# Ledger of designs, part 219: peptides against a protein of PDB entry 3NZW

Target 1, 212 residues: chain A of PDB entry 3NZW
Amino acid sequence: TTTLAFRFQGGIIVAVDSRATAGNWVASQTVKKVIEINPFLLGTMAGGAADCQFWETWLGSQCRLHELREKERISVAAASKILSNLVYQYKGAGLSMGTMICGYTRKEGPTIYYVDSDGTRLKGDIFCVGSGQTFAYGVLDSNYKWDLSVEDALYLGKRSILAAAHRDAYSGGSVNLYHVTEDGWIYHGNHDVGELFWKVKEEEGSFNNVIG
Target 2, 222 residues: chain B of PDB entry 3NZW
Amino acid sequence: QFNPYGDNGGTILGIAGEDFAVLAGDTRNITDYSINSRYEPKVFDCGDNIVMSANGFAADGDALVKRFKNSVKWYHFDHNDKKLSINSAARNIQHLLYGKRFFPYYVHTIIAGLDEDGKGAVYSFDPVGSYEREQCRAGGAAASLIMPFLDNQVNFKNQYEPGTNGKVKKPLKYLSVEEVIKLVRDSFTSATERHIQVGDGLEILIVTKDGVRKEFYELKRD

## One batch from the design tools (peptide; made by RFdiffusion4, then SolubleMPNN)

Design b2_p25_6_s4 (from b2_p25_6, 17 letters changed)
Fold by OpenDDE base, seed 4:
Structure b2_p25_6_s4 (fold): chain B 212 residues (1-212), chain C 222 residues (1-222), chain A 25 residues (1-25)
Amino acid sequence: as target 1 above (212 residues)
Amino acid sequence: as target 2 above (222 residues)
Amino acid sequence: SAAAEAARIAELEAAARETLQPWEL
């Protein structure tokens, strides 16, 4: 898996691959590694597919309960804390989760929290999570600027996942791309890695290690 | 060390059509190199136009299917005989599987039916309850032999329009029930040739708006 | 215990065929 999220002047970009594996077996190329918790809140998945899918769906229910009780959308901080507290209760039980909770509230603005099954909870501006994270960081860190246009930021997110998909055997399939703004998240499509690779290679003159 | 799990082999296969879905399984039940039964069905009509199979350790599979059937019964009781939707069934099965997260059912589960729009639906589950809706999925012993074939023949992977120099992919389209049944039969026939845990018989359950139909075909018995 | 539960999963993963292993992302 390779997931990433970063804050910039235009909000948050979230980009993820779609491969699942079972050992050397490619179990799926079409897994949805982003849970749309509500129109303003996203969760990303890395690690055990069932652990992430089950508990982030559960998190969605908790977030809805908060909204019903408090008559206000849950904060990104509170949502991430609920998940963090849950996984901490299972510490040592063998859960495998690396997640980013990304969203917008009027109080917080665009916000990203990293939460993992080791009990780590971090607020930050840039995270790459998964087996391909270092490959994604290589591209993302080299090109990141706060002042990126929305178009450039979307491309950078997509391009970083593509780099990871190219080098990490456990990442691939497609890139699912999101832009989170004050008006909520916007889905920016599913981009097949095969098609995207050749397009990017041609347009950039990159990936010269592969002969076209 | 005591191993609570067995492996009874077999293979299952689901394919979704436009207005139908198919779930198929061989009828061989095996332990190691010994055939326990040549006709032990593993694909079940669970009611509400939902068919289910949990392939791997048969004891776990049977337990899971029984629990799901019971869940359907209780759903009807609690909701005035309301039909359980396939997406709700998938969520329910996730909870059944994940409820044993730390002592999982040793199975690969597939269900098939129609979604609320009347479109064919196939859901597949890992042993601990992650699930995905797909157009096709193979599970069990010969899944590694069949799944690439399905990628090519159902999802038209690596197929391109002639004369386009690989620039235009073959467009996705739904297959007819006859085409799907042919693919299923070819898949299991081929798998039987190369895998000792697959054979004897093939049972195919076809789900349409009119209900569940069953077809049976002989496979090699060697 | 949590340790025992983790061990059961590990045994399953070690003994399972690749197609019956839990999916990883």
Scores: peptide ipSAE 0.419, ipTM 0.814, DockQ to the pose 0.318; fails the geometry check
Fold by OpenDDE base, seed 5:
Structure b2_p25_6_s4 (fold): chain B 212 residues (1-212), chain C 222 residues (1-222), chain A 25 residues (1-25)
Amino acid sequence: as target 1 above (212 residues)
Amino acid sequence: as target 2 above (222 residues)
Amino acid sequence: SAAAEAARIAELEAAARETLQPWEL
């Protein structure tokens, strides 16, 4: 898996691959590694598929309960804390989760929290999470600027996942791309890596280690 | 060393059509190299036009299916005989599986039915309850032999339009029930030839708006 | 302990067939 999220002047970009594996077996190329918790809040999944899917769905329910009780959208801080507290209760039990909670509230602005099954909870501007994270960081860090246009930021997110899909055997399938703004998240499509790779190679003149 | 799990072999396969879905399984039940039964059905009609199979350790599979069937009954009781939707069934099964997260059901679970729009639906689960809706899925002993074939024949992977020099992919389309049944039969006959844990019989449950139909075909008995 | 049992099960699952292993992301 490779997931990433970063803040920039235009909000948040979230990009993820779609491969699941069971050892050397490619279990799926079409897994949805982003949960749409509400129109303003996303969760990403890395690690155990069931752990992430089950608990992030549970998180969605908790967030909805908060909204019903408090008559206000849950903060990104609070949502991430709920998840963090939950996984901490299971610390040592063998949960495997590397998640990012990404969203926008009026009081917080665009916000990203990293939460993992070790009990780590971090607020930050840039995170790559998964077996391909270092490959994604290599591209993302080299090209990241706060002042990126929305178009350039979307491309950078997509391109970073593509790099990871190319080098990480456990990442691939497609890129799912999101842009989070004050008006909520916007889905920017599913981009098949098999097609995207050749397109990017041609347009950039990159990936010259591959003969096409 | 104590192993709480057995492996009863077998293989299951689900394929969704436009207005139907199929879930098929061989009827061989085996332990190691010994055939326990040549006809032990593992695909079940669970009511509400939902068919289910949990392939792997048969004791776990039977327990899971039984729990789900009970869940369907309770759902009817609690919701004034409302039909359980396939997506709700999938969520329920996730909870059943994940409820044993730290001592999992040792099974690969597939369900098939129709979604609320009347379209064919197949959901597959890992042992601990992650799930995905797909057009097709093979599970069990010969899944690695069958799944690539399904990728090619259901999802048209690596197929291109003739004369396009590999530039235009073959368009996705739904398969007819006859085409799907043929693919299922070809899959299992091929798997039987190459895997000792697959064979004897093939039972196919076909779900349509009119209900569940069963078909049976002989497989090699070696 | 639950942790010890989980580890044992994980070892068993690793030796099992691919289709019976939990999915990883």
Scores: peptide ipSAE 0.410, ipTM 0.801, DockQ to the pose 0.315; fails the geometry check
Fold by OpenDDE base, seed 3:
Structure b2_p25_6_s4 (fold): chain B 212 residues (1-212), chain C 222 residues (1-222), chain A 25 residues (1-25)
Amino acid sequence: as target 1 above (212 residues)
Amino acid sequence: as target 2 above (222 residues)
Amino acid sequence: SAAAEAARIAELEAAARETLQPWEL
C-alpha cells in the first residue's frame, strides 16, 4: 500500500493506490483505501484490510452519532482521537492499521491526523503511509510547496503514488485521488497505473529505466 | 502444536452479470488426501435472493453460513419482513467474520445476488471480514488457477481490439448467462485437471429477479 | 491470550499463502 495526504494553499490532497495482497498473491487491484466518513472527512487505509475497513467504518458511525447528538459536524481532531483511543485499547492485540484522518472544518481549517495501531497520533502537513511510503516521499518532498496550484497539487499526489506503485511490489492497481476543501471532498477519479505510467513517461520523459 | 483448523479443499467462483449473478462451487470435500464426500454442497440459498459460500475449513464455513441464515431470520423479525439487501448482507457478514478477528473463520466467503438496482452483485470476503464488490472472484484451493482466467475472460484483461497493434483495449461488456455458465464450467473442468482438491461435481446457483435456480454438472472423480 | 492467538494466526497465514489469507494493504 501507498497512501499520502498533504496540506497546501488549496486545501488537502489525498491519493492512494488500490492493491491488496495476501503474501505474494495479488488479492485485488481495485480496493478502496479511502473511506468517505462524511462529505468533509476522509480516512485512509494501510495495514490489515479488515482492521482498517472495520474500524474506520465504525469511526464513521461514531462521527455520525456525534453529529446527531451535538448538532454539528465532528472535528478532525475529535474524530482522529476516537480512532486513536480505540486502537490504543487494542494495543498488543495485533491490529494492523496506518490511517490518516483528513478533513476540513471551519474551526480547524484543513487538517490531517496520522493514527496507527501502535497508538501514535500525529497532526501534520504531509504524510505518506504504507509499504511504498518512502518512494512516495521521494517524489512528494522533492516537489512539494505550500503555494502549489490545485492542478499541480493533484498531479503531485497522483505522481507520487505512481512512483510508489512502480517501485513497491505491494502497491499498484490504480490511483484514487481526492481534493478536500472547505466545501468538502471532491473525488478526482480512478487512474489505472498501467495507463498512467505510460502517459506520464511520455509526457515527462521520466521512468527512463523502463524501455518503451 | 494444536491446529484448530482443517482444510476441506474445494473451490468456489462468483460472477456478476447485468441482471443476474452466479455463485458456483465444486462438491468435493476432502481431508488431506482422503475424499470425505463427492457430493457435499457448499453453495447455499440463504433467502432474500442471496446465495452464499464460505470455502476452506468446512466446519467454519458451515458455522458462518448458519449464523448468516439466522441473521437473515432476525432481520426479518426486527424489520417487519423487509428484504435484506445484498450490500446490507455484506456488512452483516463482515461483522460476523470480524467478531472472530482473533480466532477467525478459516474461509474465503463469497456472496452473490442482485443489488437494489437489479444489477448482478458479487461480494468477496477475506477470513477476517474485509470485503469488496467485484464482477468476479474465485476462492478456495484452485483460486490461483482460476482468478487469472477470469481476469482475462470476464474483465478482458490483456485483450485488445484486432488491428490496433495493442493500442485499444477490448471494451468491457456484460456476459450473458450462457456465456457465464460456460466460463464457470470451463474453469472448474480445468481446475479439476490440475488440482486434487477440486472435482466430483459442480453446483451452480444462478440468481435472477425470478429467484434462485440451481444447475448441476459432473466433474472428474479422480 | 490475544497476543498468543495473533501469533498463531500469523503462523497459519504464513503456511496458507492463498485465498484464505487475510488481505493486506
Scores: peptide ipSAE 0.414, ipTM 0.811, DockQ to the pose 0.308; fails the geometry check
Fold by OpenDDE base, seed 1:
Structure b2_p25_6_s4 (fold): chain B 212 residues (1-212), chain C 222 residues (1-222), chain A 25 residues (1-25)
Amino acid sequence: as target 1 above (212 residues)
Amino acid sequence: as target 2 above (222 residues)
Amino acid sequence: SAAAEAARIAELEAAARETLQPWEL
């Protein structure tokens, strides 16, 4: 898996691959590794598919309960804390989760929290999470700046996942791309890695390690 | 093999002055060789003029600090908003740590504040709750690099009065805030040069009778 | 110790899951 999220002047970009594996077996190329918790809040998934899917769905329910009780959207901080507290209760039980809780609230603005099954909760501007994270960081860090245009930021997110999909055997399939703004998240499509690779190679003159 | 503990690196340092105390920590959070965050504060104002850090496995540290903060709230509730003394806080933290004696918090805990006489106080804890009041203590990844330096610079170990042929020890004296801050900064800058788990930023909490103030300094980001 | 026991339990659970070849992301 390779997931990433970063803050920039235009909000948050979230990009994820879609491969699931079972050992050496590619279990799926079409897994949704982003949960749309509410119109303003996303969760990303890395690690155990069941752990992530189950507990992030549970998180969605908790966020909804908050909304019902408090008559306002849950903060990104609170949502991430709920998940963090939950996984910490299971410390030593062997959950496998690397998640980013990404969202926008009026009081927080665009916000990203990293939460993993070790109980770590980090607030930050840039995270790459998964087996391909280092490959994604290589591209993302090299090109990131706060003042990216929305177009460039979307491309950078997509391009970073592509780089990871190219080098990480456990990442691939497609890139699911999101832009989070004050008006909520916007889905920017599913981009097949195979098609995207050749397109990018041609347009950039990149990936010269591949002959084609 | 499953390991319930992580190691997020970092280093913390406490120094007690005459009428102040300092607790400092870098802001790097790391796993293995990967930097998770370049700014993740690990020194916290817990109220009642007590600052606390539990360095090691960040999840355990955060949990412990949270439990202590809750303990402070309960103390106020039970004792009519009485201020929790630093020595009582130390005892409370011992119980929190030792309560998990057989599944310890994987942390080195340091608290700082003022004692009941207004003197600077630093308490350090092992993972299972043994504690001691000291003038200085380093904890975390670079503790082994820093602690000997503190022994020399705070406690004046192996220092002698000039011209005495090593027969007269340098007298103990309290350091000023400025001197302590300098020592802390020098300690962390030096540690950053030699330890990969230390760097990015330095946050210093200074406790005086007037409260807690924070200072931040950049460290190398290598 | 409780830590050792927790680790053992987690290891057993992990081993059990591995035999089922759960999906990993």
Scores: peptide ipSAE 0.439, ipTM 0.706, DockQ to the pose 0.195; fails the geometry check

Design b2_p25_7_s1 (from b2_p25_7, 11 letters changed)
Fold by OpenDDE base, seed 3:
Structure b2_p25_7_s1 (fold): chain B 212 residues (1-212), chain C 222 residues (1-222), chain A 25 residues (1-25)
Amino acid sequence: as target 1 above (212 residues)
Amino acid sequence: as target 2 above (222 residues)
Amino acid sequence: SEVDEAIASLKHRVPSNDRWELGLP
């Protein structure tokens, strides 16, 4: 798995692969590793598929309850705290989760929190999470600028996941790409890694370790 | 070492068509190398045009299916006999599975039916309740043999248009019910040849807007 | 418990496509 999120002048880019594994078995190439909690809030998944899917869906319910009770959308800080508190209660029980809660509120602006099953909760501008995270960081950190255009930022997110998919055996399938703005998240499609790889290789002249 | 789980073998397979879905399973039940039964159905009509199979440890599978059937019953009671949708069924099954997160049902679960638009739907679950809607899924003993075949024959993976020098992928299209049944039969016939835990009989449940239809085919009994 | 130990050991003893993982480091 490789998931990433980063803040830039145009909001937040979220990009994830879609491979699930069970040991050496490729269980799926089409897993949705982004949960759309609400129109302004996304959760990413790494770790146990069931743990992430179950509890982030649960989180969505808690966020909705907040909206109903408080007559206001939940903050990214509060949403991430709910999840963090939950996993903390299960600390030591064997949950496996590496998540990012990404969203936009008027109060906070574009915001990213990292939350994992160890009880860590971090606010930040750039996170890569998963077995392929170091590969993604290699590309992302080398090209990241706050002043990226939306187009360049989207490409950078996609390209970083592609790099990870290329090097990490546990990452692959496709890239799901999101752009989060003050108006909410926008889905920017599913990009098959096989097709994307050859396209990028041709256009960039990159991936020269592979002979076409 | 104490092992609370058994393995009763078998294989299941789901394929979604345009306006139908199929869930198939062999009827062999084994323990170790001993055949317990040559005809023990493991694919069930659960009502509301939903078919279900939970393959692996049969005791867990049976328990899960019974719980789901009960859930369907209670859903009707609580919602004025409203039909349970396939997506809601999937969510319900997730909760059943994840409710035993720390002592899981040791099964691979597949359900099949029609979505709210009348399109074929197949959902697969891991033992702890992660689930995904897919066009096809194999589960159980011979899943590793069948799944790659389904990738090739249902999703046309690694197939290209003739004369294009591998540059144009074979376009995706829905398969007819006859084509799907053929694929299912070929899959199980082949799996039976190469896996001792698969054989005896093949039961196929076909879900359409008109209800659930069952077909049965003999497999090798060796 | 004995059951818990048995369950915990299954991941290592039974290499299969049972539980779906979204790989972490």
Scores: peptide ipSAE 0.397, ipTM 0.829, DockQ to the pose 0.517
Fold by OpenDDE base, seed 1:
Structure b2_p25_7_s1 (fold): chain B 212 residues (1-212), chain C 222 residues (1-222), chain A 25 residues (1-25)
Amino acid sequence: as target 1 above (212 residues)
Amino acid sequence: as target 2 above (222 residues)
Amino acid sequence: SEVDEAIASLKHRVPSNDRWELGLP
């Protein structure tokens, strides 16, 4: 798995691969590793598929309850804290989760929190999470600027996942891409890694380790 | 150490068509190298045009199916006999599975039916309740043999238009019920030849808007 | 007791070949 999120002048980019594995078996190439919690809030999944899918869906319900009770959208800080508190209660039970909670509120602006099953909760501008995270960081860190255009930022997110999919055996399938603004998240499509690889190679002259 | 799980082998396969879905399973039940039964059905009509199979440890599978059937009953009681949608069924099954997260049902679960638009739907679950809607899925002992075949024949993976030098993929299209049945039969026939835990009989449940139809075919018995 | 012990052990032992994973480092 490779998931990433980063803040820039235009909001937040979220990009993820879609491979699930069971040992050496490719269980699926089409897993949705982004949960749309609400129109302004996304959760990413890495670790146990069931743990992430179950508890981030549960988180969505908690966020909705907050809206109903408080008559306002939940903050990214509060949403991430709910999840963090939950996983901390299960500390030592064997949950496996590496998640990013990404959203946009008026009071916070674009915000990203990293939350994992070890109890870590971090606010930051750039996170890559998963077995392929180091490969994604290699591309992302090398090209990241706060002042990226939306187009360039989207491409950078997509390109970083592609790099990870190329090097990490546990990452692949497709790239799912999101742009989060104050008006909410926008889905920017599913990009098959096989097709994307050759396109990028041709356009950039990259991936020269592969002949073809 | 005490092992609470057994492995009863077998294989299941789901394929979604345009306006139908198929869920198939062999009827062999085995423990280690001993055949317990040559006809033990593992694919079930659960009502509301939903068929279900939970393959692996048969005791867990049976328990899960019974719980789901009970859930369907209670859903009707609570919602004035409203038909349970397949997406809601999938969510319900996730909760059943994850409710035992720390002592899981040792099964690979597949359900098949029609979505609310009348399109064929197949959902697959891991033992702890992660689930995904797919066009096809194989589960059980011979899943590793069959799934690559399905990738090729249902999803047309690694197939290209002739004369394009591999540049144009074969377009995706729905298969007819006859084509799907043929693929299922070929899959299980092939699996039976290469896996000792697959054989004896093949039961296929076909879901359409008109209900569930069952077909049975003999497989190799050795 | 034997069952309880088995259950306790399973809290941390879901077979990797059966459970779907989204790889972590």
Scores: peptide ipSAE 0.396, ipTM 0.822, DockQ to the pose 0.373
Fold by OpenDDE base, seed 4:
Structure b2_p25_7_s1 (fold): chain B 212 residues (1-212), chain C 222 residues (1-222), chain A 25 residues (1-25)
Amino acid sequence: as target 1 above (212 residues)
Amino acid sequence: as target 2 above (222 residues)
Amino acid sequence: SEVDEAIASLKHRVPSNDRWELGLP
């Protein structure tokens, strides 16, 4: 798995692969590793598929309850804290989760929190999470700047996942790409890694370790 | 060392069509190298046009299916006989599975039916309740033998239009019920040849808007 | 418990394609 999120002048880019594995077995190439909690809030999944899917869905319900009770959308800070508190209660029980809660509120602006099953909760501008995270960081950190255009930022997110998919055996399938703005998240499609690889190789002249 | 789980073998396969879905399973039940039964159905009509199979440890599978059937019953009681949708069924099954997160049902679960738009739907589950809607899924002993075949024949993976130098993928299209049944039969026939835990009989449940139809075919009895 | 230990070790004794994982480092 490789998931990433980063803040830039245009909001947040979220990009994830879609491979699930069970040992050496590719269980799926089409897993949705982003949960759309509400129109302004996303959660990413890494770790145990069931743990992430179950509890992030649960989180969605909690966020909806907050909205109903408080008559306003939940903050990214509060949403991430709910999840963090939950996993903390299960600390030592064997949950496996590496998540990013990404969203926009008027009060916070574009915000990213990292939450994992070790009890860590971090606010930050850039996170890569998963077995392929170091590969993604290699590309992302090398090209990141705050002033990226939306187009360039989307490409950078996609390109970083592609790099990870290329080097990490546990990452692949496709890239799901999101742009989060003040108006909510926008889905920017599913990009097959195979097709994307050859396209990028041709256009960039990159991936020269692979002969076409 | 104590092992709370058994392995009763078998294989299951779901494929969604345009306006139908199929869920198939062999009827062999084994323990180790001993055949317990040559006809033990493992694919069930659960009502509301939902078919279900939980393959692996049969005791766990049976328990899970019974719990789900009971869930369907109670859903009707609580909601004035409202039909349980396939997506709601999937969510319910997730909760059943994840409710035993720390002592899981040792099964691979597949359900099949029609979604609210009348389109074929297949949902697959891991032992702890992660689930995904897919066009096809194989589970159980011979899943590793069948799934790549389904990737190629249902999803047309690694197939390209002739004369395009590999630049144009074979377009996705729905298969007819007859084509799907052929694929299922070929899958199980092939799996039976290469896996000792698969064989004896093949039961196919076909879900359409008109209900659930069952077909049975003999497999090798070796 | 012995059951818990058995469950914890089961993944080493049975086929690896049981639980779906979204790989972590």
Scores: peptide ipSAE 0.402, ipTM 0.826, DockQ to the pose 0.546
Fold by OpenDDE base, seed 5:
Structure b2_p25_7_s1 (fold): chain B 212 residues (1-212), chain C 222 residues (1-222), chain A 25 residues (1-25)
Amino acid sequence: as target 1 above (212 residues)
Amino acid sequence: as target 2 above (222 residues)
Amino acid sequence: SEVDEAIASLKHRVPSNDRWELGLP
């Protein structure tokens, strides 16, 4: 798995692969590793598929309950805290989660929190999470600028996941790409890694280690 | 070392068509190298046009299916006999599985039916309740033998239009029920030849808007 | 856990019944 999120002048980019594995077995190439909690809030998944899927769905329900009770959308800080508190209660029980809660509120602006099953909760501008995270960081860090255009930022997110999919055996399938703005998240499609690889190779003249 | 789980082998397979879905399973039940039964059905009609199989440790599978069937009954009671949708069924099964997160049902679960638009639907689950809707899924002992075949024959993976130098993929299309049944039969006959835990009989449940139909075919009995 | 070990001991026989992982380091 490779997931990433970063803040820039245009909001937040979220990009993830779609491979799930069971040991050496590729269980699926089409897993949705982004949960759309509400129109303004996203969660990413890494670790145990069931743990992430179950509890992030649960988080969505908690966020909806907050909205109903408080008549206001939940903050990214509060949403991430709910999840963090939950996993903390299960500390030592064996949950496996590496998640990012990404959203935009008027109060906070574009905001990213990292939350994992160890109880860590971090606010930050750039996170890559998963077995392929170091490969993604390599590309992302080398090209990241706050002043990226939306187009360039989307490409950078996509390109970083592609790099990880290329080098990490546990990452692959496709890239799911999101742009989060004040008006909410926008889905920017599913990009098959096989097709994307050859396209990028041709356009950039990159991946010259592969003949074809 | 303590092992609370058995392994009863077998294989299951789900394929979604345009307006139908199929869930199939062999009828062999085995422990280690000993065949316990040559006819132990593991694919069940659960009502509301939903078929279900939980393959792996049979005791866990049976328990899970029973719980789901009960869930269907309670759903009717609570919701004025409303039909349980396949997506709601999937969510319910997730909760059943994840409710035992720290002592899981050791099974690969597949359900099949029609979605709210009348389209074929297959959902697959891992032992702890992660789930995904897919066009096809093999589970159990011979899943590794069958799944790549399904990738190629259902989803047309690695197939290209002739004369395009691999530049144009074979277009996706739905398969007919006859084509799907053929694929299922070919899958299980092939798997039976290469895996000792698969064989004896093949039971296929076909879900359409008209209900659930069952078909049975003999497999090799070695 | 003991249960995880039990599952792991059987996964080679029933790979499709293994827990799905979204790989972490």
Scores: peptide ipSAE 0.363, ipTM 0.808, DockQ to the pose 0.801

